Peptides against a protein of PDB entry 4DOW. Designs and how they scored, part 92

Target 1, 157 residues: chain A of PDB entry 4DOW
Amino acid sequence: TFSWVGRPLPNRKQFQQMYREICMKINDGSEIHIKVGQFVLIQGEDNKKPYVAKLIELFQNGAEVPPKKCARVQWFVRFLEIPVSKRHLLGRSPPAQEIFWYDCSDWDNKINVETIIGPVQVVALAPEEVIPVDQKSEETLFVKLSWNKKDFAPLPP

## One batch from the design tools (peptide; made by RFdiffusion4, then SolubleMPNN)

Design b2_p22_5_s1 (from b2_p22_5, 10 letters changed)
Fold by OpenDDE base, seed 2:
Structure b2_p22_5_s1 (fold): chain B 157 residues (1-157), chain A 22 residues (1-22)
Amino acid sequence: as target 1 above (157 residues)
Amino acid sequence: EPSFDLSDEAQEKRIENLKKKE
């Protein structure tokens, strides 16, 4: 179950109410608050790891019947989502914790909040920084580069 | 992580279909 936290933000789009935070209530009764700017795991294909995304907007879409709780996201891709024929362009073998900023506009960046599995920690690193793989950071994902379906590039500012 | 046993073209189409912008 998802519910909005706080009052709607001003300067709303037509048929939309914007929010800063949403509450995710899990079956065990626990609650997780997720805010714009945080990273989340999104439901993926069966038996596959979830997608990774950064929340850009949280909004209720009143144009739909019934109204839907939605989010606009910045997508990230895992290395295994890169076509096999293009993986060599990275020039290295990335650790499992590395993800890439998806730098294309061809994907739908609107999701239903019900597809959110939970929060995840994503850390941006400079190219020279080493990705730690210790138990302390085992749940953390790291991003150094973007992927635009053609090549890898430095992260957007 | 997504594990694809498809051709590169099929893989891209699959990903695009999953995240297709309407």
Scores: peptide ipSAE 0.080, ipTM 0.696, DockQ to the pose 0.079
Fold by OpenDDE base, seed 1:
Structure b2_p22_5_s1 (fold): chain B 157 residues (1-157), chain A 22 residues (1-22)
Amino acid sequence: as target 1 above (157 residues)
Amino acid sequence: EPSFDLSDEAQEKRIENLKKKE
């Protein structure tokens, strides 16, 4: 169950109410609050790891009946999502914790909040920084580069 | 662990289909 937290933010988008925070209630009855700017895991294909995204906007789409709770996201990709023939372009074998900023606009960046599994920690690193593998960071994902379907590149500003 | 053993073209198509703009 997802519920808006707080009052709608001022905006000029017709038929949309924007929010900065949403509450998801999980099975044990506890509540997790997720805010714009945080990273989340999104339900992926069956038997696949969840997708990773950064929340850009949280909004209720009033153009639909009934209104839908939605989010606009910046997508990230896992290494295994990159075509096999292009993985060598990275020049190294990345750790499982590494993800890449998806630098393309060909994907739908609007999601239903119901697809959100939960929050996840994503840390941006410089290329020379080593991804830690200790227990403290086992749940943390790291991003150093972008992927634009052609090559890897430094992260966008 | 997810496995992506499809061809490059098939992988791209699959990913695009999963996240295709409507």
Scores: peptide ipSAE 0.091, ipTM 0.704, DockQ to the pose 0.059
Fold by OpenDDE base, seed 5:
Structure b2_p22_5_s1 (fold): chain B 157 residues (1-157), chain A 22 residues (1-22)
Amino acid sequence: as target 1 above (157 residues)
Amino acid sequence: EPSFDLSDEAQEKRIENLKKKE
């Protein structure tokens, strides 16, 4: 179950009410608040790891009947989401915790908030920084590079 | 359960179907 937190933000988009924060209720009855700018796990394909995304907008889409709670996101990709024939372009074997900024506009960046599994910690690192792989950082994902379907590149500024 | 094809074309098609921009 998802519910808006706080008052809607001013905007000029027709049929949309924008918010800064949303509350999700978990199975144990506890509540988690997620804000614009945070990273989330999104329900993936069957038997696959969830997708990773950064929330850039939270909004209710009033053009739909009934209105839908939605988010606009910046997508990230896991290494296994990169085509097999192009993985060698990375030049190294990444740890499981590494993700990549998806630098293409060919994907729909609008999601239903019901697909959000929960928040996740994502840390941006410089190329020379080492990704810590231990029990303390097991839940943290790291990003050093972008992927644009052609090659890997430094993160966008 | 659905099968997963690791070929580049199959993977791209699957991703496109799941995340295709309207």
Scores: peptide ipSAE 0.090, ipTM 0.691, DockQ to the pose 0.059
Fold by OpenDDE base, seed 3:
Structure b2_p22_5_s1 (fold): chain B 157 residues (1-157), chain A 22 residues (1-22)
Amino acid sequence: as target 1 above (157 residues)
Amino acid sequence: EPSFDLSDEAQEKRIENLKKKE
């Protein structure tokens, strides 16, 4: 179950009410609050690795009946999501914790908030920095580069 | 949280199907 936290933010978009924060109620009754700017895991196929995204906007789409709780996201990709024929362009075998900024607009970046599994920690690193692997950071993801379907590149500003 | 991996080919196909903009 998802519910908005706080009052709608001022905006000029007709039929859209924007929010800063959403509350996710888990089966055990506990609540997790997620804010714009945080990273989340998005449901993929059942029992498979989820997608990774950064929340850009949280909004209620009033153009739909009934209104839907939505989010606009910046997608990230795991190495295994990159076409096999292009993986060699990285020039190395990345650790499982590495993800890449998806620098293309061919994917739908609007999601239903109901697809959010939960928050995740994503840390940006310089290309020369080593990804730490320890018990404390096993669930932390790291991003060094972007992927634009042609090649890898430094992260966008 | 789902933790299982797909084969490279199966994963690529699923990613394309689920994320492709209509």
Scores: peptide ipSAE 0.102, ipTM 0.693, DockQ to the pose 0.056

Design b2_p22_5_s2 (from b2_p22_5, 11 letters changed)
Fold by OpenDDE base, seed 5:
Structure b2_p22_5_s2 (fold): chain B 157 residues (1-157), chain A 22 residues (1-22)
Amino acid sequence: as target 1 above (157 residues)
Amino acid sequence: EPSFDLSDEAQKKRIENLKKKL
């Protein structure tokens, strides 16, 4: 289950209440707080790894009945989500922990918070920096480049 | 049968998946 934390933030959007933080209650009864700006895993396709996203906005959509708890996100893509025919454009074999900033506007960036599996650590690196691959960083994802459906590029400013 | 663009198909599947979750 999901519940808002704190008071709504000032905003100009009709029928929307903006929030900074949401509380996710997990199976063991413990609670995880997730804030705008953090990274999360989103439920993917059946038998597929979760999607990765950065939370940009948390809001309740009052235009729906009943109101829904939603988020606006910046999408990332895993290497295996990139078409096979274009993977060679990277010029290297990335580690499993590498993800890419999705630099296109053709995907809906609105999600239902109920699709959030949990938080995940994402670290931005310069192209020259080495991605650490060990047990200590096994759960950490790393991003060096963007993907715009045509080519890889340096991360946006 | 018409050919397909793998990039477009992958995107379509992701969009459809997300729509089901909303």
Scores: peptide ipSAE 0.099, ipTM 0.673, DockQ to the pose 0.087
Fold by OpenDDE base, seed 3:
Structure b2_p22_5_s2 (fold): chain B 157 residues (1-157), chain A 22 residues (1-22)
Amino acid sequence: as target 1 above (157 residues)
Amino acid sequence: EPSFDLSDEAQKKRIENLKKKL
């Protein structure tokens, strides 16, 4: 279950209440607080790794009945999400921990908060920096480049 | 190791389907 933490932020958008933080209650009764600006894992298929996203906005959509708890996100993609025909453009075999900033607007960036699995650590690196690889655990992800459906490029500012 | 869809269209469809189910 998900619940808002704190009071709504000042917002002039009709039918939308914006928040800075949301509380995720896990099955064992523990609670995880997730804030705007943090990175999260989004539910994937049972046999697939979860999607990765950065939370840009947390808001309640009051235009829906009943109101829905939503998030607006910046998507990231894993290398295995890149079309096979374009993977060669990277020029290297990335470690499993590398993800890419999705630099396109063709994907809906609105999600239901119920799709959030939990937080994840994402570290931005310069292209020349080496990604530390821990094969036992992929708890930390690293981003060096963006993907715009045509090519890889340096991260946007 | 788990993999994702091999095309942009498949990826979009996957994300949309997940949003509908969850």
Scores: peptide ipSAE 0.094, ipTM 0.701, DockQ to the pose 0.104; fails the geometry check
Fold by OpenDDE base, seed 2:
Formats: structure tokens, sequence, C-alpha cells
Structure b2_p22_5_s2 (fold): chain B 157 residues (1-157), chain A 22 residues (1-22)
């Protein structure tokens, strides 16, 4: 169950109410608050790891009947989502914790909040920084580069 | 409880893209 936290933000788009925070209530009764700017795991295909995204906007879409609670996201991709024929372009074997900024607009970036599994920590690193793989960072994902379906590039600002 | 909605256009396009990469 998802519910909005706080009042709608001003300067709303037509048929949309914008919010900065949403509450995710789990079956056990616990609640998780997720805010714009945070990173989340999104439900993926069966037997596969969830997608990773950064929340850009949270909004209720009143143009739909019934209204839908939605989010606009910046997508990230896992290395295994890169075509096999192009993985060599990275020039290295990335650790499992590395993800890539998806720098394309061919994917819709609007999701239903019902697909959100939960929050996740994503840390941006400089190219020279080593990705730590220890118990302290076991749940943390790291991003250094972008992927634009053609090549890898420095992370956008 | 979160559930995957195949009607979500963003997820549908991503899944389709991933299938093409196989």
Amino acid sequence: as target 1 above (157 residues)
Amino acid sequence: EPSFDLSDEAQKKRIENLKKKL
C-alpha cells in the first residue's frame, strides 16, 4: 500500500498532483518513506534482479481512471543488461555492485509506484575510485559511467 | 505488497528491449 506524505507541491501539471514523499506500507505493518532524489529497486522480470532507478518526480496522475500513483525516474542498468557484443567496450570486468547511468530516452521513465520494491543506496564514484566490496557496502550499488546503447561514457553531472 | 504490473509502459518497454539484447 502506498500513500502520499505531505501536501501537494505547487505549480502542478494539469491532471497531476506532485509530491516530494510517499509512504510504502508493507504487509507486516512496517512503513518506509521514500523521497524524490532517492534510489529505489523496481520489480523486474521473474527470476531476475530488480531494476535500479533514481526518483525524479512523484505524482498522482488524475488523467487516468482510477487515478494512479506514479513516479518519473532516471534508469540505471546492470552490466548484464548491456548487450553481450558490447560488454567488451567497458575494458574491464565490473564488480557485481556496479551499475550504469542509462543515457537514452527510448525507455519510458514513468512507472507505477506499485512496482517499487524498496529503497537502495547508490553511490557515485570517480573513475579512479575503487568500488569497495565489504560487509559495510554489501547493500550499496556504485555508478561511475553512463551507457547510451553505443558506448560507455563519463557519468553525467 | 509490491507487485509487478505488466501494464506499466516503462517496464514493458524495458523488458522488450532486454529481450532484443538476447
Scores: peptide ipSAE 0.086, ipTM 0.610, DockQ to the pose 0.068
Fold by OpenDDE base, seed 1:
Structure b2_p22_5_s2 (fold): chain B 157 residues (1-157), chain A 22 residues (1-22)
Amino acid sequence: as target 1 above (157 residues)
Amino acid sequence: EPSFDLSDEAQKKRIENLKKKL
């Protein structure tokens, strides 16, 4: 169950009400609040790991009947999402915790909030920084580079 | 561990696929 937190933010988008925060109610009755700017796990395909995304906007789409709770996201990709034929372009074997900023506009970046599994920690690192493997970072994902379907590059500013 | 090795076309439509499952 997803519910908006707080009042709608001022905006000029017709048929849309924007929000800063959404509440996700978990099966045990606990609640998780997710805010714009945070990172989330999104439902993957069957038998696949979740996708990773950064929340850019939270909005109710009033153009739909009934209105839908939606989010606009910046996508990240896992190394295994990169085609096998192009993985060698990285020049190294990344740790399982590494993800990549998806630097293309060909993917739909609007999701239903119902696809959100939960929050996840994503930390940006410089290329020379080593990804930690301690327990504090076991569930943390790390991003050093972008992927634009052609090559890897430094992160966008 | 499952692979995410999809074609560009499949990746482009992954969000649409998710919406269909809902």
Scores: peptide ipSAE 0.096, ipTM 0.698, DockQ to the pose 0.106

Design b2_p22_5_s3 (from b2_p22_5, 11 letters changed)
Fold by OpenDDE base, seed 5:
Structure b2_p22_5_s3 (fold): chain B 157 residues (1-157), chain A 22 residues (1-22)
Amino acid sequence: as target 1 above (157 residues)
Amino acid sequence: EPTFDLSDEAQEERIKNLKKKE
């Protein structure tokens, strides 16, 4: 279950109440607070790894009945989400922890917060920096490049 | 069950449908 934390932010859009933080209750009864700017795992397809996204906005969509708790996100893609015929464009075999900034606007960037599995750590690296592949870093994801459906490129500023 | 390799177009269509705009 999900609940808002704190008072709503100043209104920016009609029929939307914006927030900075949301609380998710997990199976053991513990609570996890997630804030705008953090990275999260989003429920994927069956037998597939979760999607990765950065939270841009948290809002309640009052245009729906009943109102829905939503988020606007910046998508990332895993290497295995890249079409098979285009993977060679990377020029290397990436470690499992590498993800890519999705630099396209063809995807809906609004999600239901109920699809959030939990937070995840994402670290931006310079191209020359080495991605650590030890047990301590298995839960951390790393991003060096963007993907725009045509080619890989340096991260946007 | 057998596993099949999807074409680029099929992969993109599937992902697009999952993340399509309202």
Scores: peptide ipSAE 0.031, ipTM 0.651, DockQ to the pose 0.056
Fold by OpenDDE base, seed 4:
Structure b2_p22_5_s3 (fold): chain B 157 residues (1-157), chain A 22 residues (1-22)
Amino acid sequence: as target 1 above (157 residues)
Amino acid sequence: EPTFDLSDEAQEERIKNLKKKE
């Protein structure tokens, strides 16, 4: 179950109420608050490994009936989401924790918040930094590069 | 939480279709 936290933000878009934070109620009754700017795991199909995204906007879509709680996201991709024929362009075998900023606009960046599995920690690293592997960072994802369907590049500003 | 992956080819195709902008 998802519910908005706080009051709608000013400067409403047509048919959209903007929010800064949403509350996710988990099965055990606990609640997790997720804010714009944080990273989340998005449910994949067929028990596929979750997608990774950064929340850019949280909004209630009044154009739908009933209104839907939605988010606009910046997508990230896992290495295994990169086409096999292009993976060699990375020039290295990335650790499982590495993800890439998806620098293309060909994907729909609107999601239903119901697809959010939960928050995830994503840490941006400089190219020279080594991805740490410890218990704390085991579930932490790291991003160094972007992927634009053609090549890998430094992260966008 | 999903814990397994499909084949590379199947995954790539599925991802394209799933995330394709309408």
Scores: peptide ipSAE 0.048, ipTM 0.694, DockQ to the pose 0.056
Fold by OpenDDE base, seed 2:
Structure b2_p22_5_s3 (fold): chain B 157 residues (1-157), chain A 22 residues (1-22)
Amino acid sequence: as target 1 above (157 residues)
Amino acid sequence: EPTFDLSDEAQEERIKNLKKKE
């Protein structure tokens, strides 16, 4: 289950209450707090790796019946989500831990928080920095570039 | 992750539909 943490933020949109933090309660009774600005794994297709996203907004959508707890996200893509014919544009074989900033607006960036699997660590690196693949960074994902369906580019500011 | 070799267009549409605004 999910519950809001703290009071609604000011400057609310119509029919929406904005929040900074949400609490995810797991079946074992443990709780995970997730805040705007953090990265999360989101449920994907069956038996497929989950999607990666950065939370940019947390809100309750009162326009829906019943009201839904939602998030607005910045999507990332895995290398294997990029069309086969365009993967060569990267010019290298990326490690499995590398993801890419999705620089397009054609995807729905609103999700139901119930699709959140859990938090994940994402680290932005400069192009010259080496992506570490060790025990310490085993669960860490790394991003150096964006993908706009046409080519790879440096990360947005 | 795709497990079948789709055309670029089909692959893009599938991925788009998965994340498409409805």
Scores: peptide ipSAE 0.050, ipTM 0.691, DockQ to the pose 0.061
Fold by OpenDDE base, seed 1:
Structure b2_p22_5_s3 (fold): chain B 157 residues (1-157), chain A 22 residues (1-22)
Amino acid sequence: as target 1 above (157 residues)
Amino acid sequence: EPTFDLSDEAQEERIKNLKKKE
């Protein structure tokens, strides 16, 4: 289950209440708090690799009945999500921990918070930096480049 | 922990069908 943490943030959007933080209750009764700006895993089909996203906004959509708890996200893509015909453009074989900033607007960036699996650590690296392969970083994803469906490029500012 | 057993085609299809902007 998901519940808002704190009071709504001031905003000018007529049918939205924005929040800074949401609480996710897990089956064991424990709670995980997720904030705007953090990275999360988003559910796709069961038993498949989840999507990776950065939370941009957390909001309740008051235009819907009943109101829905939503998030606006910046998407990332895994290498295997990139079309096979385009993967060669990277010029290297990336480690499994590498993801790419999705630099396109053709994806729906509004999600239901119920699709959030949980938080994930994402670290931005310079292209020349090596992705560490140790237990400390096995759970961490790394981003060096963006993908715009045409080519790979340095991360946007 | 989820098991990540996806073919390349499955990943591509997921993008097209689940994240497509309306």
Scores: peptide ipSAE 0.074, ipTM 0.712, DockQ to the pose 0.055; fails the geometry check

Design b2_p22_5_s4 (from b2_p22_5, 11 letters changed)
Fold by OpenDDE base, seed 2:
Structure b2_p22_5_s4 (fold): chain B 157 residues (1-157), chain A 22 residues (1-22)
Amino acid sequence: as target 1 above (157 residues)
Amino acid sequence: EPTFDLSDEAQEKRIENLKKKL
């Protein structure tokens, strides 16, 4: 179950109410608060790893009946989401914890919040920094580069 | 998951379509 936290933000788009934070209530009764700017895991295909995204906006879409709780996201891609024939362009074998900024967002990049599995930690690193794979960082994903369907590039500012 | 038998374009569109359906 998802519910909005706080009052709607000002300067809303037509038929939309925007929020800064949403509460995710899990079956065990625990609650997780997720805010704009945080990173989340999103439901993927069966038996596949979940998608990774950064929350850009949280909004209720009143144009739908019934209204839908939605998010606009910045997508990341896992290495295995990149076409097989293009993976060599990275020039190295990435660790499992590495993800890439998806620089192909020419569409709305909307999701239903019900597809959110939970929060995840994503850390941006400089190219020369080593990705740690210790117990402390086991749940942490790391990003160094972007992917634009053609090649890898430095992260956007 | 991309498969070898799909073109690059097909693999990309598949992933994008999956994400659009969320």
Scores: peptide ipSAE 0.275, ipTM 0.775, DockQ to the pose 0.071
Fold by OpenDDE base, seed 3:
Structure b2_p22_5_s4 (fold): chain B 157 residues (1-157), chain A 22 residues (1-22)
Amino acid sequence: as target 1 above (157 residues)
Amino acid sequence: EPTFDLSDEAQEKRIENLKKKL
């Protein structure tokens, strides 16, 4: 169950109410608050790891009946989401904790907040920095590069 | 230099479509 936290933010978009924070109630009754700017895990396919994204906007879409709770996101991609024939372009075998900034997403990157599994920590590193390896938990993800469907590049500003 | 073929495109489109359905 998801519910908005706080009052809507001032915005000029008709039929959209923007929020800074959303509350996610977990099955055990506990609550997790997620804010714009944080990173989240999003439900993937069965037998696949969750998707990773950064929350850019949280909003209620009033154009729908009933109104839906949505988020606009910046996507990341895992190495295994990159086409097999292009993986060699990285020039190395990345650890499981490495993700890549997706630099070719559509302008309309909307999700239903109900697909959010929970928050995740993402740490930006310079290319020369070593990624700490923890294969058991994989609690922290690391990003060094972007991926634009053609090649890897330094992170955008 | 990077290569792009139908198999790459199919893989990319699949992932993007899945993400768009969320």
Scores: peptide ipSAE 0.278, ipTM 0.750, DockQ to the pose 0.069
Fold by OpenDDE base, seed 1:
Structure b2_p22_5_s4 (fold): chain B 157 residues (1-157), chain A 22 residues (1-22)
Amino acid sequence: as target 1 above (157 residues)
Amino acid sequence: EPTFDLSDEAQEKRIENLKKKL
Protein backbone atom coordinates (compact mmCIF):
# COMPACT_ATOMS: atom_id res chain seq x y z
CA THR B 1 0.00 0.00 0.00
CA PHE B 2 1.26 3.43 -1.01
CA SER B 3 0.08 6.74 0.39
CA TRP B 4 1.25 10.30 0.03
CA VAL B 5 3.11 11.95 2.86
CA GLY B 6 2.64 15.64 3.45
CA ARG B 7 0.88 18.28 1.43
CA PRO B 8 1.10 18.64 -2.33
CA LEU B 9 3.93 20.78 -3.61
CA PRO B 10 3.21 23.90 -5.61
CA ASN B 11 3.19 23.10 -9.29
CA ARG B 12 1.69 24.35 -12.53
CA LYS B 13 1.02 21.03 -14.17
CA GLN B 14 -2.62 20.47 -14.91
CA PHE B 15 -4.22 17.42 -13.37
CA GLN B 16 -1.09 16.60 -11.39
CA GLN B 17 -0.38 16.89 -7.71
CA MET B 18 3.29 16.64 -6.82
CA TYR B 19 4.65 15.30 -3.59
CA ARG B 20 8.00 15.09 -1.89
CA GLU B 21 7.47 11.82 -0.10
CA ILE B 22 5.47 8.62 -0.28
CA CYS B 23 4.84 5.96 2.33
CA MET B 24 5.12 2.30 1.48
CA LYS B 25 3.48 -0.10 3.90
CA ILE B 26 5.02 -3.54 3.80
CA ASN B 27 3.72 -6.94 4.86
CA ASP B 28 4.90 -6.81 8.46
CA GLY B 29 2.95 -3.62 8.96
CA SER B 30 6.00 -1.41 9.03
CA GLU B 31 6.22 1.69 6.89
CA ILE B 32 9.03 2.91 4.67
CA HIS B 33 9.12 6.51 3.55
CA ILE B 34 10.64 7.22 0.17
CA LYS B 35 11.53 10.73 -0.96
CA VAL B 36 12.28 12.44 -4.23
CA GLY B 37 15.99 12.12 -4.90
CA GLN B 38 16.27 8.68 -3.38
CA PHE B 39 17.07 5.51 -5.26
CA VAL B 40 14.68 2.62 -5.53
CA LEU B 41 14.47 -0.95 -6.70
CA ILE B 42 11.70 -1.52 -9.21
CA GLN B 43 10.06 -4.80 -10.13
CA GLY B 44 11.84 -6.45 -13.02
CA GLU B 45 11.01 -9.42 -15.15
CA ASP B 46 10.36 -12.75 -13.53
CA ASN B 47 13.55 -14.34 -12.25
CA LYS B 48 15.50 -11.17 -13.01
CA LYS B 49 17.12 -8.69 -10.70
CA PRO B 50 15.10 -5.55 -9.97
CA TYR B 51 15.64 -2.41 -11.98
CA VAL B 52 17.34 0.54 -10.33
CA ALA B 53 16.21 4.13 -10.62
CA LYS B 54 16.48 7.53 -9.01
CA LEU B 55 13.21 9.22 -8.16
CA ILE B 56 12.90 12.57 -9.89
CA GLU B 57 9.25 13.35 -9.19
CA LEU B 58 6.39 11.85 -7.25
CA PHE B 59 2.98 12.80 -8.52
CA GLN B 60 -0.64 11.82 -8.65
CA ASN B 61 -1.98 11.76 -12.18
CA GLY B 62 -5.45 13.20 -11.91
CA ALA B 63 -6.10 12.86 -15.62
CA GLU B 64 -6.77 9.19 -15.06
CA VAL B 65 -9.74 7.59 -13.34
CA PRO B 66 -8.99 6.50 -10.78
CA PRO B 67 -5.99 8.77 -10.21
CA LYS B 68 -2.67 6.98 -10.35
CA LYS B 69 0.27 7.43 -8.04
CA CYS B 70 3.28 7.77 -10.30
CA ALA B 71 6.95 8.59 -10.28
CA ARG B 72 9.25 10.09 -12.87
CA VAL B 73 12.63 8.40 -12.74
CA GLN B 74 16.18 8.45 -13.96
CA TRP B 75 17.10 4.92 -14.91
CA PHE B 76 20.22 3.01 -14.14
CA VAL B 77 21.20 -0.17 -15.90
CA ARG B 78 22.83 -3.27 -14.58
CA PHE B 79 25.71 -4.75 -16.51
CA LEU B 80 23.56 -7.68 -17.58
CA GLU B 81 21.02 -5.28 -19.09
CA ILE B 82 23.67 -4.14 -21.57
CA PRO B 83 23.74 -6.08 -24.85
CA VAL B 84 26.16 -8.98 -24.74
CA SER B 85 28.10 -7.72 -27.74
CA LYS B 86 28.77 -4.37 -26.08
CA ARG B 87 29.81 -5.51 -22.63
CA HIS B 88 33.45 -5.74 -23.68
CA LEU B 89 33.46 -1.96 -24.05
CA LEU B 90 33.77 -1.67 -20.30
CA GLY B 91 37.20 -3.26 -20.48
CA ARG B 92 36.78 -5.02 -17.18
CA SER B 93 34.51 -7.41 -15.35
CA PRO B 94 32.43 -5.31 -12.99
CA PRO B 95 31.41 -6.47 -9.55
CA ALA B 96 27.77 -7.38 -9.07
CA GLN B 97 27.20 -4.17 -7.12
CA GLU B 98 28.08 -1.88 -10.02
CA ILE B 99 25.36 -0.11 -11.98
CA PHE B 100 25.53 2.49 -14.72
CA TRP B 101 23.77 5.80 -15.25
CA TYR B 102 21.51 5.38 -18.27
CA ASP B 103 22.42 8.38 -20.42
CA CYS B 104 19.62 8.08 -22.94
CA SER B 105 16.52 7.99 -20.78
CA ASP B 106 13.56 10.11 -21.65
CA TRP B 107 13.00 12.81 -19.05
CA ASP B 108 9.37 11.76 -18.91
CA ASN B 109 10.06 8.16 -17.99
CA LYS B 110 7.29 7.26 -15.61
CA ILE B 111 6.46 4.34 -13.39
CA ASN B 112 3.58 3.30 -11.24
CA VAL B 113 4.71 3.57 -7.64
CA GLU B 114 3.24 0.13 -7.05
CA THR B 115 6.20 -1.27 -8.97
CA ILE B 116 8.61 0.02 -6.33
CA ILE B 117 10.02 -2.79 -4.24
CA GLY B 118 11.84 -0.53 -1.83
CA PRO B 119 14.67 1.92 -1.38
CA VAL B 120 18.28 1.14 -2.17
CA GLN B 121 21.52 2.91 -1.49
CA VAL B 122 23.45 4.08 -4.54
CA VAL B 123 26.88 5.63 -4.10
CA ALA B 124 28.76 7.49 -6.80
CA LEU B 125 32.46 6.69 -7.02
CA ALA B 126 35.38 8.01 -8.98
CA PRO B 127 36.71 5.58 -11.58
CA GLU B 128 39.81 4.86 -9.50
CA GLU B 129 37.86 4.06 -6.36
CA VAL B 130 37.44 0.43 -5.44
CA ILE B 131 33.98 -0.93 -4.85
CA PRO B 132 33.87 -2.35 -1.34
CA VAL B 133 32.63 -5.90 -0.90
CA ASP B 134 32.34 -6.01 2.86
CA GLN B 135 29.11 -6.76 4.68
CA LYS B 136 28.52 -3.07 5.28
CA SER B 137 28.22 -2.45 1.55
CA GLU B 138 26.57 -5.68 0.40
CA GLU B 139 23.24 -3.91 0.06
CA THR B 140 24.78 -0.86 -1.61
CA LEU B 141 25.06 -0.31 -5.33
CA PHE B 142 27.81 1.77 -6.87
CA VAL B 143 27.96 3.89 -9.99
CA LYS B 144 31.13 5.09 -11.69
CA LEU B 145 30.10 5.48 -15.31
CA SER B 146 27.24 6.24 -17.62
CA TRP B 147 26.02 4.11 -20.50
CA ASN B 148 24.52 5.71 -23.61
CA LYS B 149 23.97 2.59 -25.74
CA LYS B 150 27.25 3.27 -27.54
CA ASP B 151 29.92 3.41 -24.89
CA PHE B 152 30.72 3.97 -21.26
CA ALA B 153 31.60 7.46 -20.13
CA PRO B 154 32.24 9.46 -16.99
CA LEU B 155 29.18 10.32 -14.95
CA PRO B 156 27.32 13.44 -15.94
CA PRO B 157 27.85 16.48 -13.71
CA GLU A 1 25.49 -14.67 -17.29
CA PRO A 2 22.47 -14.75 -19.52
CA THR A 3 22.96 -14.74 -23.27
CA PHE A 4 20.63 -13.18 -25.77
CA ASP A 5 19.68 -14.26 -29.26
CA LEU A 6 18.52 -10.76 -30.14
CA SER A 7 20.28 -7.96 -31.94
CA ASP A 8 21.73 -5.11 -29.96
CA GLU A 9 18.85 -2.88 -30.94
CA ALA A 10 16.30 -5.47 -29.99
CA GLN A 11 17.91 -6.01 -26.61
CA GLU A 12 17.98 -2.30 -25.94
CA LYS A 13 14.40 -1.80 -27.05
CA ARG A 14 13.22 -4.69 -24.95
CA ILE A 15 14.73 -3.27 -21.79
CA GLU A 16 13.45 0.21 -22.54
CA ASN A 17 9.98 -1.04 -23.34
CA LEU A 18 9.85 -3.11 -20.19
CA LYS A 19 10.82 -0.12 -18.11
CA LYS A 20 8.37 2.17 -19.88
CA LYS A 21 5.53 -0.26 -19.23
CA LEU A 22 5.98 -0.12 -15.48
Scores: peptide ipSAE 0.277, ipTM 0.780, DockQ to the pose 0.069
Fold by OpenDDE base, seed 4:
Structure b2_p22_5_s4 (fold): chain B 157 residues (1-157), chain A 22 residues (1-22)
Amino acid sequence: as target 1 above (157 residues)
Amino acid sequence: EPTFDLSDEAQEKRIENLKKKL
């Protein structure tokens, strides 16, 4: 289950209450707090790796009945989410822990918070830095480049 | 590794649509 932490932010959008933090209660009864600006894993397709996103906004959508707990996200893409024919544009075989900033935001980036699996660590690296590969957990993801459906590019500032 | 019998555009659209449905 998910519950808001703290008071709503003062700036209101119509039918939306914004928050800084949400609490996710896990099956074992433990609680994980996730804040705006953190990175999360989001439920992917069956038998596929979760999607990765950065939380930009947390809000309750009062336009729905009942109100829904939602988030706006900046998407990342995994290498395998990139079309097969375009993967060669990277010029290298990335480690499994590498993700790419999805530089495409022409569509609604809203999700239901119920799709969030949990937080994940994402570390931005300079182009010259080597991605440390930890095969034990792959708990940390690394981003060096963006993907805009056409080519890879340095990360936006 | 997964392969697709879809065009590049279709692959991209598929992924985006999946994400939109979340």
Scores: peptide ipSAE 0.282, ipTM 0.781, DockQ to the pose 0.070

